# Peptides against a protein of PDB entry 4JHK, part 114

Target 1, 212 residues: chain A of PDB entry 4JHK
Amino acid sequence: EDYKIQSFDLETQKLLKTALKDPGSVDLEKVSSVIVDQSLKDQVFSREAGRICYTIVQAEAKQTNGSVFRRNLLNRLQQEFKAREETRKRSTQEWVCLVSFICNIFDYLKVNNMPMVALVHPVYDCLFRLAQSDALKNEEEVDCLVLQLHRIGDQLEKMNVQLMDELFNLLRDGFLLQEDLSSMGRLLLLEILEFRAGGWKLSDTAQKYYYS

## One batch from the design tools (peptide; made by RFdiffusion4, then SolubleMPNN)

Design b2_p18_7_s4 (from b2_p18_7, 6 letters changed)
Fold by OpenDDE base, seed 4:
Parts: C-alpha cells; structure tokens; sequence
Structure b2_p18_7_s4 (fold): chain B 212 residues (1-212), chain A 18 residues (1-18)
C-alpha cells in the first residue's frame, strides 16, 4: 500500500511512514499536527490525509489499543473549525482546504464502518457556509461545495435528510435568484442539483474523476 | 453560535467515548 506523501520533506515522510506502521514509536500529536497543517495548504493532499489518518488510527488501536492520534486529530480539527470564519477572511484557499479536509475525514475516518456522528453537523455547517450568497459568488468556494457534495452527499443525507433538504433549498435559490454567480458557478449548482435528484449516482468515469 | 457550541460538545463527547 502506497501513500502520497511526496509533498513533505524526507524527514517528515519518514515520520509519517513510521506512524503508519509503528505508531507507538512516534509522537502522534506531532504527526496529527503535520497532517492537518499540510491539509490546510493542499486540497489534493486532504483527500489522501483521510486515508492516512484512518490507517494510523487502526494501527494504533491494534498496537497499543490507544486512540491518541485520533484524539489529537479531532482536537486540532475542532480548533480549525471554530476559527473557520477567520480562516475564510484570511484566505479562501485555506478555507476550502479546511472544508475539504473535514469532509475527507468524515469520509474515511469511520467507526465500525459508519461515519462519526460527531462530524455530521460540523460538515453540514461548513457546507451551509459555502451555500451563503457571499460564498456562492466565489467560484473557488462553489467548486469546493460541489466537490464535497459529490463525494459525501449521499452519506450526509442518510445521516440527516432534513439538513440536506435545507441545504439544497439554498442552492436552488442561489442558482435561480443570485445575480453575481459566474457562468461556471451556475453550471456547477445546476449539476449538483440534478446529481442529488438522480439519487447521488455517478457514472464510472465521473466517479473516477472525483475520487482520483 | 448555538450551533457551534453543540458541535463542540459533540466532538468532545466523541473524544471522551473513544
């Protein structure tokens, strides 16, 4: 099994590799911090980060029956989530990376093959923020919103269909009523509206695109 | 703010139960 960690320096790569195989031999707080920091800079890595985190969690559970890594990860995630508005103000790029990371953790870091219930509302809150008028006018935020809904929308709906209905009401209104959407933004909103209406089903080609 | 507090509590609860 190979993990995409080329964005890190060699020392950090070694640290991560060790954490994946022998988590008890490394500082798992440091590992979690490194992963979160990189995920906030690189949206592509945030997807891989979910998989890495899951592996470390499983490895630690098996090795020491511990949950130090997961605890530190979630604590850091909580901190970043609480500061999300300031992050958005400072950098749209960092904000969408944060949302992407939270969504990917939700997607990959499951307990008994089920999503962590504690992450459901945080994820929805992020998506609702992206669905506000001031965010919908920014194509980068729309890209993020639509991407996450493609990846985890079906799972989120199963957890809370009422929130999903409310979210898509906002998206519909944005599509129909908001005047300062980009052409691509409008297309993306239309696509995601139709995607849900079609039962969250992607073709094999589309699936590969969104999960590549 | 109320929602944020609920979210925070949920995360804390999860961490404690893990």
Amino acid sequence: as target 1 above (212 residues)
Amino acid sequence: SELDELIEKDIEEFIKSS
Scores: peptide ipSAE 0.028, ipTM 0.657, DockQ to the pose 0.191
Fold by OpenDDE base, seed 1:
Structure b2_p18_7_s4 (fold): chain B 212 residues (1-212), chain A 18 residues (1-18)
Amino acid sequence: as target 1 above (212 residues)
Amino acid sequence: SELDELIEKDIEEFIKSS
């Protein structure tokens, strides 16, 4: 498989490639740190990072029956999640990267082909934060919120429909009542409201937009 | 705050059980 890792230096690229094929021969803590660091800088990479992480987890399990990589990855994720408010305060860009990363990890790192239960509340917590009035006025945060809901909303709802209902109550109120939304933000909120109402089914055009 | 602690605990428990 081909992975988009050209943004890393050559040494790091080699490290990642080796981790994908022979995880037992590399420092998997270092690998996890590199992936998380880059994911916090590049929201586009965070999607690829999820796929990379899944592959490394599977490779390590197959090779050594180990879980060193996943443990280190989740530990780092936990640290970043705990500091999420400070991150948001410092940089909206880093904040939405963090949300994207945790959502992508949720999407790709499944246990027995099921979503990781431990990540359900952290993901919802991030999405609820994005659904607050102070976040909804920022188009970058709305973009992130809607993108994640398009990608993993159906899975999240299956895990906890009550939280999803509560989340969408906030989104509906934002759409109807909040005055300082951008025009695009308002359109995105309407679209995601209708998307869920339609059973989380994407049109061909919408699928191209979110999954191209 | 309490929710954050519960979330943290869930993640830790998952790691230990894996």
Scores: peptide ipSAE 0.026, ipTM 0.656, DockQ to the pose 0.190
Fold by OpenDDE base, seed 3:
Structure b2_p18_7_s4 (fold): chain B 212 residues (1-212), chain A 18 residues (1-18)
Amino acid sequence: as target 1 above (212 residues)
Amino acid sequence: SELDELIEKDIEEFIKSS
């Protein structure tokens, strides 16, 4: 399987590749730290991080029946989530990368083929924050919000339809009432409103855009 | 599976820290 890890230097790429194949031969705490750090800097990698993490978790479980990587990953994720408001103040880019990372972990780390229930509210908390007026005026945050809803919106709705209804009420109000939206931001909000109304169904072209 | 059980334990720890 091909993993998109081009944002790392060659030495770190080797480390990650080794972790994917032989996790017992590397420092898995270091690996988890590297993945989280890079996910906060590069949204392209942030999207891929969930898939990479799931593979490492499986490899470690099969090799040693251990969970060192996952434990460190989730601990770091919780720390970053708690500090999300400070992250947003420091860097919008790091903030949207954090949201993307959390959403991708939700998307790929399944338990008994089910989403991680513990991540449902944290994910919604992030999306609700992106749906506030002070965030909707920022195109980068709107991009992130819409992208995550395209990728995991249907799963989140199945977990809690009430929260999804509340979220989309905010998005509708933003689309209709907020005056300082960018043209692209307004377009994206309209598109995601229509996407949900259509049953979370994407065309083949749209699917490639959001999932490739 | 054993993997799922391990994940569940880590999820529990995540909840405690949230």
Scores: peptide ipSAE 0.027, ipTM 0.673, DockQ to the pose 0.082
Fold by OpenDDE base, seed 5:
Structure b2_p18_7_s4 (fold): chain B 212 residues (1-212), chain A 18 residues (1-18)
Amino acid sequence: as target 1 above (212 residues)
Amino acid sequence: SELDELIEKDIEEFIKSS
């Protein structure tokens, strides 16, 4: 299987490739750090990062029955999550990358083919933050919110339907009542409201719009 | 916040059990 790691230097690419095949022969703390750092800069990579992380976790478990990589990854994730308000204040772009990364880890790092329960509340906390009035006025944050809900909304709802109901109450209020939304932001909120109402399924028209 | 602390504990427990 091929992984999108061309954005790294050659030495780091070698490190990542080795981690994927022979995790016991590399510094897995360094590997986790590299992946997190790049995910905080590049939202596109953050999705690939989830897949890479899952592969490394499985490879290490199979090879040594170890969990060094996952431990380091989650520790770093926790640190970034705790500092999320500071990150948002510093850079909206870094903030949405952080949210994207957390959501992608939730999506790809399965335990017995199930989402990690420990990540449910952190994910919801991020989405609720994006649903606040001061965030909804920023199109970049709305883009992030809607993208994550498209990707993992159905899974999150299965984990906690009450929180999802509360979240969408905020989104509906934002759509109806908030005055300083951009035109695109308002359209995105409407779309995600309809998306959930339709059972988290995209129409053929919507699918072409988002993924063509 | 109190909520952040609870989340932290959940993550820590998961790491310990891994």
Scores: peptide ipSAE 0.027, ipTM 0.663, DockQ to the pose 0.166

Design b2_p18_8_s1 (from b2_p18_8, 9 letters changed)
Fold by OpenDDE base, seed 3:
Structure b2_p18_8_s1 (fold): chain B 212 residues (1-212), chain A 18 residues (1-18)
Amino acid sequence: as target 1 above (212 residues)
Amino acid sequence: GPPFPPSTITPTKREAPV
């Protein structure tokens, strides 16, 4: 299977490839740290990271029935999550990468074919933070918010529809009432409102309107 | 500010992933 890890140096690529095939032969704490570090720098990789993490988890479970990688991954993720406000202040880019990574882990790291319940509220916390007025005025944060809702909104709603309703109330208010939204930000909010209303999909006409 | 206090990612029981 092809994994997009060309952004790493060759030594790290080798480490990751080994972890994917023989996780027992590598330092899984180091592997988890490398993945998290890169995910905080590259939002595109954040998406791929979810798939990589899932594969490593599966490989370790199959090989040793262990969960060392997942434990280390989640511990590091918790640390970054706790520091999310400081991260946001330091770098909007790192902040949206963090959110993207958490959402992608939620999307890919299934347990018994179900999302990890422990990640539901952290994901919502991130999305609610992006839905605050001070974040909605930043197009980069709106892009992230809308992207994640496109990716996992339907799954997340199934876990807690009440929180999703509350989130979208904020998005609607932002769209209608907030004065300092960019034109693109406002358009994206409108699109995601329509997306959910349409059962987490867009009509062909709407697709053309928003993306053509 | 954020509407809710920070949540905690709690460890889950060891289960087989799919």
Scores: peptide ipSAE 0.017, ipTM 0.562, DockQ to the pose 0.033; fails the geometry check
Fold by OpenDDE base, seed 2:
Structure b2_p18_8_s1 (fold): chain B 212 residues (1-212), chain A 18 residues (1-18)
Amino acid sequence: as target 1 above (212 residues)
Amino acid sequence: GPPFPPSTITPTKREAPV
């Protein structure tokens, strides 16, 4: 299986490749740190990172029945999550990367083929933060919000429909009432509202409208 | 893994550690 890790130096690539095949032979704390660090800088990588993380978790479980990697990964995520407001103030880009990464971990890091319950509220918290008025006026944050909802909205709703309803109430209000939304932001909000209403799918007509 | 801190934006309950 091929993993997109070309953004790392050769030494780190080797480390990651070894972690994927023989996790017991490497420092899994270091591996987790490297993955998180890169994911906080590169939103595109964060998607791949989810897949990589899942593979390492599974490999370690099979090899030693251990969970060192997952523990360290989630510990680091917890730290970043705790500092999320400071991160947002410092760098919108890092903030949306953090959200993206947490969402991708939620998406890929399944336990018994189910999402980790422990990540549900943190994910919602991030999405709710993106749904606040001060965030909705920023296109980068709206892009992130909408992207995550496209990716994991259906799964997240299954975990807590009440929170999803509340979230989308905020999005609807933002769409209708927020005065300083960009045209693109407003369009994205409308699209995601329709996306959920359609069972987390876009109709052919909607697809043509928004993306053709 | 360890549970995440309680949400500051939305009400939440403590989650079981993973």
Scores: peptide ipSAE 0.020, ipTM 0.561, DockQ to the pose 0.044; fails the geometry check
Fold by OpenDDE base, seed 5:
Structure b2_p18_8_s1 (fold): chain B 212 residues (1-212), chain A 18 residues (1-18)
Amino acid sequence: as target 1 above (212 residues)
Amino acid sequence: GPPFPPSTITPTKREAPV
C-alpha cells in the first residue's frame, strides 16, 4: 500500500514507514504526535492520516496485541478536543483541521469493523459547534461542516438519529433565517439538506447542479 | 480514562423568523 507522506522530511518518513510495518521497533507516542501535528495544519493530510492510523493500529495488534499507538492517539485527540474553543478563537484554519481530523479518525479507526462509540458524541459536539450562528457565517467553517457530513453523516445518523435531527434543524434554520451567510455558504447548506433528505446521496441532476 | 470528555450537547430551540 502507498501512503502520502512525502510532505514529511526523510527521517520522519522512515519513522512512519517503520511504524506501518514494525510498530514495536519505534516510539509510537512520537509517531502519533507527528501525525496529529501535521493533521492540525493540513486538512488534506488528515484524510490520509486516518488511513495511516488504522494501519498502524492493525499492525500493532497483529504484532504484539498491543494498543499503545491508539491510546496515545486518542489521548492527544482528547487534549485537542478539550481546547477546541480556544483553538477556534485563535485560528479558524486550525479549528477546521481539528474537526476534520476527528471526523476522519471516526471514519477510519474501526474497532471490530465498527465505529468507536466513544467518538460519536465528540464528533457531534464539533458539528453542532459548526452549526451555530457565529460559525455558519464563516464560509471556511461551513465548508468543513458540509464536507464531514458528506463523509460520515450516514454513519453518525445510524449511531444517533435524534442528534442528527437536531443538527439539521439548526442547519435548516441557518439556511432560512440567518442573513449574514455567504452566497456559497447558503448554497452548501441547501445542498447538504438535500443530501440527507435523499438518503445521504445526490441524484444525477443534483450532482450536476451543485458540482458542474 | 475515556478518550473524550462527556458530551456537552443539549437540545436547542429553533429560531423565530425576524
Scores: peptide ipSAE 0.032, ipTM 0.537, DockQ to the pose 0.033; fails the geometry check
Fold by OpenDDE base, seed 4:
Structure b2_p18_8_s1 (fold): chain B 212 residues (1-212), chain A 18 residues (1-18)
Amino acid sequence: as target 1 above (212 residues)
Amino acid sequence: GPPFPPSTITPTKREAPV
């Protein structure tokens, strides 16, 4: 299986390839740090990073029955999560990359084919932050919010329907009551409201309306 | 301990370690 790691230098690419095949032979803390660092800079890469992380986790489990990589990865994510408000203040782009990466890790790192329970509340916290009035006025944050809900909303709801109801109450209020939303932001909120109402699916008519 | 702290925006129970 091929992974999109061309953005790294050759030495780092070699490190990642070795981690994927023989995780016991490399510094897995360094590997986790490299993946997180790149994911915080490139939102597109964060999706691929989820797949890479899952593969390394599985490879280490099979090779040594260990979990060094996962532990280091989650520890780094915890650090970034704790500093999320500072990150948001410094750079909206870095903030949405952080949210995207956490959501992608939630999506790809399955245990017994189920999402990790420990990630549920952190993911919701990120989405609730994006649903606050000061964030909804920023198109980049609205884009991120809507994208993540499209990707993992159904899974999140299965883990905690009460939090999802509360989140969408905020989104509905934002759509109806907040005056400083952009036209595109308002359209995106309407779309995601309909998306959930339709069972986390878009009808052909809705798809054509919003994305034609 | 758990890899993430408890919810800080909406009060929730702290998750168990993975």
Scores: peptide ipSAE 0.023, ipTM 0.560, DockQ to the pose 0.035

Design b2_p18_8_s2 (from b2_p18_8, 9 letters changed)
Fold by OpenDDE base, seed 2:
Structure b2_p18_8_s2 (fold): chain B 212 residues (1-212), chain A 18 residues (1-18)
Amino acid sequence: as target 1 above (212 residues)
Amino acid sequence: SAPFPASTVVPTKREAPV
């Protein structure tokens, strides 16, 4: 199967391809670091990174019954998560990439076909940060927030409905009360509020209203 | 009924997020 790794140099591409097929033959700590580094720069790759990570995890489990890659990946993610406020202050782009990556890992790296419990609170913490007033005024952050909720909102709610209710209370307040929202930001918040209310899906009528 | 009034915001054309 094809993986979108064209943005890497040839040496790194080779490393990743080898990790996908024969993870025991490469430095999996280095592989995890490379994937995280690129995911912090490219939000599009972040989605692909989740799939790549899943494949490597499965390959290592089958080959050696090991979990070296996953452990290194999660350790690096934890480091980036801890530094998330500094990242946000330095670069909004890197911040939304970080959020996207954590959400994609949550989506793809399932244990026994279930989301990793350890990622639930970190994901919510990121989304709650995006739901604060200082973030809601930034269309880039709103776009990230709404995108992740479209992708994994239903799964997150199943893990903790109370946190989801609290999150959407903030979004509703932002939509109704915050004066410095962009028109697009306000539209996105309205859409996601309706999306959840509709059972995490858009009706045909809503689809036409927002996206046609 | 719709969860939110249609007149609340002006719709715009964009790609669906999912």
Scores: peptide ipSAE 0.018, ipTM 0.531, DockQ to the pose 0.029
Fold by OpenDDE base, seed 5:
Order: structure tokens, then sequence, then C-alpha cells
Structure b2_p18_8_s2 (fold): chain B 212 residues (1-212), chain A 18 residues (1-18)
């Protein structure tokens, strides 16, 4: 199974591989820190990080019935979330990677196959930030927003439909009223508006319009 | 309150998004 860890040095790759197979033999706090650090720098890894985290959590549970990795992971995510505005100011790339990672954790780390309730508002807070005028003018932030809504929008709506309605009101206003959107940004907002309106799926006609 | 509290409940995975 490929976990997309080729971007790490050989020593770190060995650490991660060991964590996946024998988590009790490594420092799981260090492993969690390495994963978060790389997720903030590498968009490809950030996308796969949720799957890696899930595998380590399950491996630790099976081996020792422990939850050291998950605890450290969530603690680190909490720290990064608190500092999200400073991260955005420093680097748009790191900011969108942070949002992507939080959304991936929401998607993969569920309690008894249910979303973690405690993650709902933090995820919405990130998406609402991406929906502000100063963010919508940046194509990279729009890409991130639309991607996350495609992946987890239906789940988020089930958790809180009122927040989703409010979020999409902002997106509609941005699409219609904001003058400094890029052509691609405007196209992406239109697509996601139609995506939700269609029950979180695209019609065959829309699929051809946007992707053919 | 802390946005990401530690839980004793073991997480599960859903199918990856398309």
Amino acid sequence: as target 1 above (212 residues)
Amino acid sequence: SAPFPASTVVPTKREAPV
C-alpha cells in the first residue's frame, strides 16, 4: 500500500513505515509532529495525510489499545488552528494546506463511523474564512474552499444546515457582487453553487460543461 | 473550549472521497 511518503528523507520514511506496522516501537508524538509539519508544506501529502493518520490510529488500537498518536495529532491541530490567521498572513500555501488537513482529519477520523462533533465548528470557521472577500480574490484559496466542499460538504451540511446556508449565502454574494474575482475563481464558485443545489452532485450536463 | 479535544473513542474510516 502506497502512503505517498516519498517526499520525506529516508530516516523519516523508516519512522513512518514503522509507525504504520509497529506503532508501539516508535515515538508517536514525533510521528504526529512530522505528519503535521509536512502537511503544511506539501499539498499532495496533505491530501493523503488523513489516510495515513487513520492507519496509525488503527494499528495502535490493535497493538496496545492505545490512543497516544491521535491525542498528539489533535493537540497539534488545535495549536495550528489557533494560529490560523498568522499562518494565512505568512503563507497562503501553508494556510490552504492547514485547511485541507483539518478537513481530511474530519473525513477520515470518525467516532463509530460518525464525524467528530468537536471538529464541525472548526471546519466551518476555516471555510467561512475562505469565503471572505479578501480570500475569494485569491484563486488558491478559492481552489481550497471548493475542493473541501466537494469532499465533505454533504457531511458538514448534515451536521449543521444553518451554517451551510450561511456559508453559501456568502459564496453567492461573492460570485454576484465581488468585482476582483479571477475568471477561474468565478467559474469555481458557480460550479460549487450548482453542486450543492444539485444535492452535492453534478448533473451529466454540468459535468460536460465544467470538465469536457 | 478546545476545538480538538482528545477522545477515548477509537476513530473509524469512511471511504475516501472521489
Scores: peptide ipSAE 0.032, ipTM 0.637, DockQ to the pose 0.164; fails the geometry check
Fold by OpenDDE base, seed 3:
Structure b2_p18_8_s2 (fold): chain B 212 residues (1-212), chain A 18 residues (1-18)
Amino acid sequence: as target 1 above (212 residues)
Amino acid sequence: SAPFPASTVVPTKREAPV
């Protein structure tokens, strides 16, 4: 299986490849740190990171019945989550990467094929932060918000429909009332409103309208 | 928000839409 790790140097690529196949032979704390660090720099990798993390977790479980990687990963994520406001302040790009990564972990690292309940509120907290007026005026944050909702919105709604309703109230208000939205931001909000209203799907006509 | 979990259960994968 091919993993998109070309953004790393050769030494780190080797480390990751080894972790994927023989996690017991590497420092899994270091591996987790490397993955988180890169996920904060590259949103595309943040998506891939979920798959990589899943594979490492599975490999470690099968090899030693251990969970060292997952513990270190989640510990680091918790630290980054707690510092999210400072991250947002210094770098919008790092902030949206963090949100993307947390959402991907929610998507991939499921317990018995179910989302981890403990991640529900942290994910919603991130999405609610992106839905605030000071964030909605930033096209990069709107893009991140909408992207995550496309990916995991249906799952999140199943976990807590009340929070989802609350979130979408903010999005609707942003779409209708906020004056400093970009044209693209407004379009994205409209699209995601329609997406949810359609059962987390878009018609072919709508797809063509928004993405042609 | 609650802290991130450290479950002993092996996570499973699911592909995201879009």
Scores: peptide ipSAE 0.026, ipTM 0.643, DockQ to the pose 0.206; fails the geometry check
Fold by OpenDDE base, seed 4:
Structure b2_p18_8_s2 (fold): chain B 212 residues (1-212), chain A 18 residues (1-18)
Amino acid sequence: as target 1 above (212 residues)
Amino acid sequence: SAPFPASTVVPTKREAPV
């Protein structure tokens, strides 16, 4: 399997590759820390982090029946989530990377093929924060919001349709009422509104309109 | 609040639709 870990130095890449195949031979706490740290800096990696984490979790479970990596990962995620407002104030990039990371973990780390219930509200909290007026005026945050909804919106809705309805009410209001949206931001909001309305997919006509 | 739970159950992957 090809994992997108090019942003790491060669030594760290080797560490990660070893963790993926032989997790018992490495410090899994260190591995989890490295993954989280990089996920907060690199949007591309943040998006892929869930898949990497899943593989490490599976490898550890099979090799040692352990869960050291997952425990450390989720503990760190909780810490970062609690500090999300400070992160947002410090760096929009780190904030959107955090949101992407938590959404990706939600997407890939499922218990008995079900999303981790404990992640549902944290994910929604992040998306609701991105849907506030002060965030909607920032294209980086709008991009993140729309991207996550494309990726996991259908899954999130299945977990809590009421929260999804509330979220999209905010998005509709932003689209219709907020004056300082960029043209791209407004377009993205319109697209995601249509995306959900279409059952979390785009018609051929809509696809052509937005992306051709 | 308590940290996110780390279940002993091995997680499975469900890839997001594109």
Scores: peptide ipSAE 0.024, ipTM 0.619, DockQ to the pose 0.190; fails the geometry check

Design b2_p18_8_s3 (from b2_p18_8, 8 letters changed)
Fold by OpenDDE base, seed 1:
Structure b2_p18_8_s3 (fold): chain B 212 residues (1-212), chain A 18 residues (1-18)
Amino acid sequence: as target 1 above (212 residues)
Amino acid sequence: GPAFPASTVTPTKREAPV
């Protein structure tokens, strides 16, 4: 299986490749750190990072029955989550990368085929922040919000339908009432409202409307 | 804010993506 790690220098690429195959032979704290750092800089990689993290977790479990990587990963992620408002202030790009990364971790890292319960509220907190008026006016944040809901919305709803209802109330209000939304932002909000209403899928008619 | 667990539970294979 191929992993997109060309953005790293050769030494780091070697480290990551070794972690994927023989996690017991590398510093897994360092591995988790470089993955998180890059995920905060590259939204495309943040998606790939979820897959990479899943693979390393599984490899370590099989090799040593250990969980050193996952522990370090989640500790670092918690640190970034706590600092999310400062991150947003400093860089919208890093903020949406953080949200994307935490959502991808939620999607890929499951215990006994179940989502990690402790990640549910952090994910919702991020999505609720993106649903605030000051964020909805930024197309980059709206794009991130809608993308994550497409990816994990159905899973999140199963974990807490009340929070999902509250979130979509905000999105509906934003769509109807907020005047400084971009045309694309408004279109994306309408699409995601229909997406959930349709059971987290698009009808053929909706698909043609939005993407043809 | 909510805490991220350092769980000792070994992850199993996740469900296939839809």
Scores: peptide ipSAE 0.020, ipTM 0.612, DockQ to the pose 0.099
Fold by OpenDDE base, seed 3:
Structure b2_p18_8_s3 (fold): chain B 212 residues (1-212), chain A 18 residues (1-18)
Amino acid sequence: as target 1 above (212 residues)
Amino acid sequence: GPAFPASTVTPTKREAPV
């Protein structure tokens, strides 16, 4: 199986590969830190990171019935989450990477085939922050918001439909009322509104309209 | 504020879509 870890140096690649196959032979705290650090720099990797994390969790469970990696991962994520406003002020890129990573963890690390309940509110908190007017004017943040909703919106709605309704009320208001949206931002908001309205799917006509 | 879970039990999960 191919994991997209070519962005790491060779030593780190070796570390990750070992963790994937024999997690008991490596420092899993270090592994978790490396994954989080890179996920905060590369949004594309943050998606792959979810898959990597899943594999490591499964490997450790099978090998020792342990959860050292997951515990370290979630502890680090919690630290980053708590500092999210500082991160946003420092770097929009790191902020959207953080959101992406949290959403990917929500998507991949499921308990008995169900999302971890404890992640629901943190995810919504991130998405609501992206839905504020000061964030909606930033195309990079809108991109992130819409991307996550495409990926996990249906799952997240099942966990709390009331919060999803509130979120989309903000998005609708942003689409209709906010003056300083970019053209692309406005288009993305329209698309995601239609996406949810269609049961988290796009019609063929809509697909052609937005992506032709 | 919300906290991330640090459960001692490793959860079983479905494989996420690519």
Scores: peptide ipSAE 0.022, ipTM 0.611, DockQ to the pose 0.095; fails the geometry check
Fold by OpenDDE base, seed 4:
Structure b2_p18_8_s3 (fold): chain B 212 residues (1-212), chain A 18 residues (1-18)
Amino acid sequence: as target 1 above (212 residues)
Amino acid sequence: GPAFPASTVTPTKREAPV
């Protein structure tokens, strides 16, 4: 199995590969920091970082029954989450990467093979922020919002259907009422509205309409 | 505010999202 780590220099790639196979031989705090740092800068990596993280978690658990990597990862992610508004103000790109990474962690890391309950509200907080009018007019943020809902919306709804209803009310209102949406942004909002209405999947007809 | 847990984490057995 290969991991999308080509954005790192060769030395860091080696570090990550070693962490994936022999986590006890590397500084797992450093590894977690490197992953978070790159996830904030690289959209492609941020989208795949969850898979890398869960593999390292598995490897460490198997090798030493330890959780050093996970603890450091979540601590760092908590710090970034707390600073999310400052991040958004500084860089939309870093902000959407942060959201994507948090959602990936939610998707890949489980407690007793179930979604981490404590991540539910942080994830919704991020998605609600993306659903505000000032964010909906930014196509990069809309792309992020819709992508995450495609990935984890069904899981999030199972955790809290009320919040999901509220979120989609905002998205519907944005679609219908907001004047400064881009054409693509409006299309994406419509698509995700239909996606949820269809049980978090698209009908064949809708699939053809949006993606052919 | 919300806090990320240090609780036991297990990897999902689900396939990677599309």
Scores: peptide ipSAE 0.019, ipTM 0.600, DockQ to the pose 0.159
Fold by OpenDDE base, seed 5:
Structure b2_p18_8_s3 (fold): chain B 212 residues (1-212), chain A 18 residues (1-18)
Amino acid sequence: as target 1 above (212 residues)
Amino acid sequence: GPAFPASTVTPTKREAPV
């Protein structure tokens, strides 16, 4: 399989390629750190990172029946999650990258073909933070919120419909009542409200309205 | 705050989500 790792130096590319094929021969803690570091700087890479992580987890399980990579990955994510408010204050870009990465790990890193239950509340906590008034006025945060809900909203709702209802109550309030939303932010909130109402898909009519 | 698990459950092979 081909993975988009050209942004790394040649030594790191070799490390990642080896981890994908022969995870037992490399330092999997180092591999996890490299992936997390890059994902926190590049939101585009975050999606690819989820796929890479999934492949390494499966390769290690097959080769040694081990889970060293997954444990190190989740430990690092927990550290970043704990510091999320400081990250947001320092850099909106790094904050939305963090949220994106956590959501992508939720999406890709399944256990026995099921989502990791313990990631449900951390993911919701991130999305609820993005749904607060001080975040909704920032278009970059709204972009992130809406993107994640498009990707994993249906899965999250299946895990906890009550939290999803509460989240969308905040989004409706933001759409209707908040005065300092950008025009694009308001449009994105409207779209995601309709997206969920339509069973986590856009109708043909809505598709034409937003994207024709 | 919530903690991320170090699950002892071994992952099963599946196709990557799109």
Scores: peptide ipSAE 0.021, ipTM 0.604, DockQ to the pose 0.092; fails the geometry check

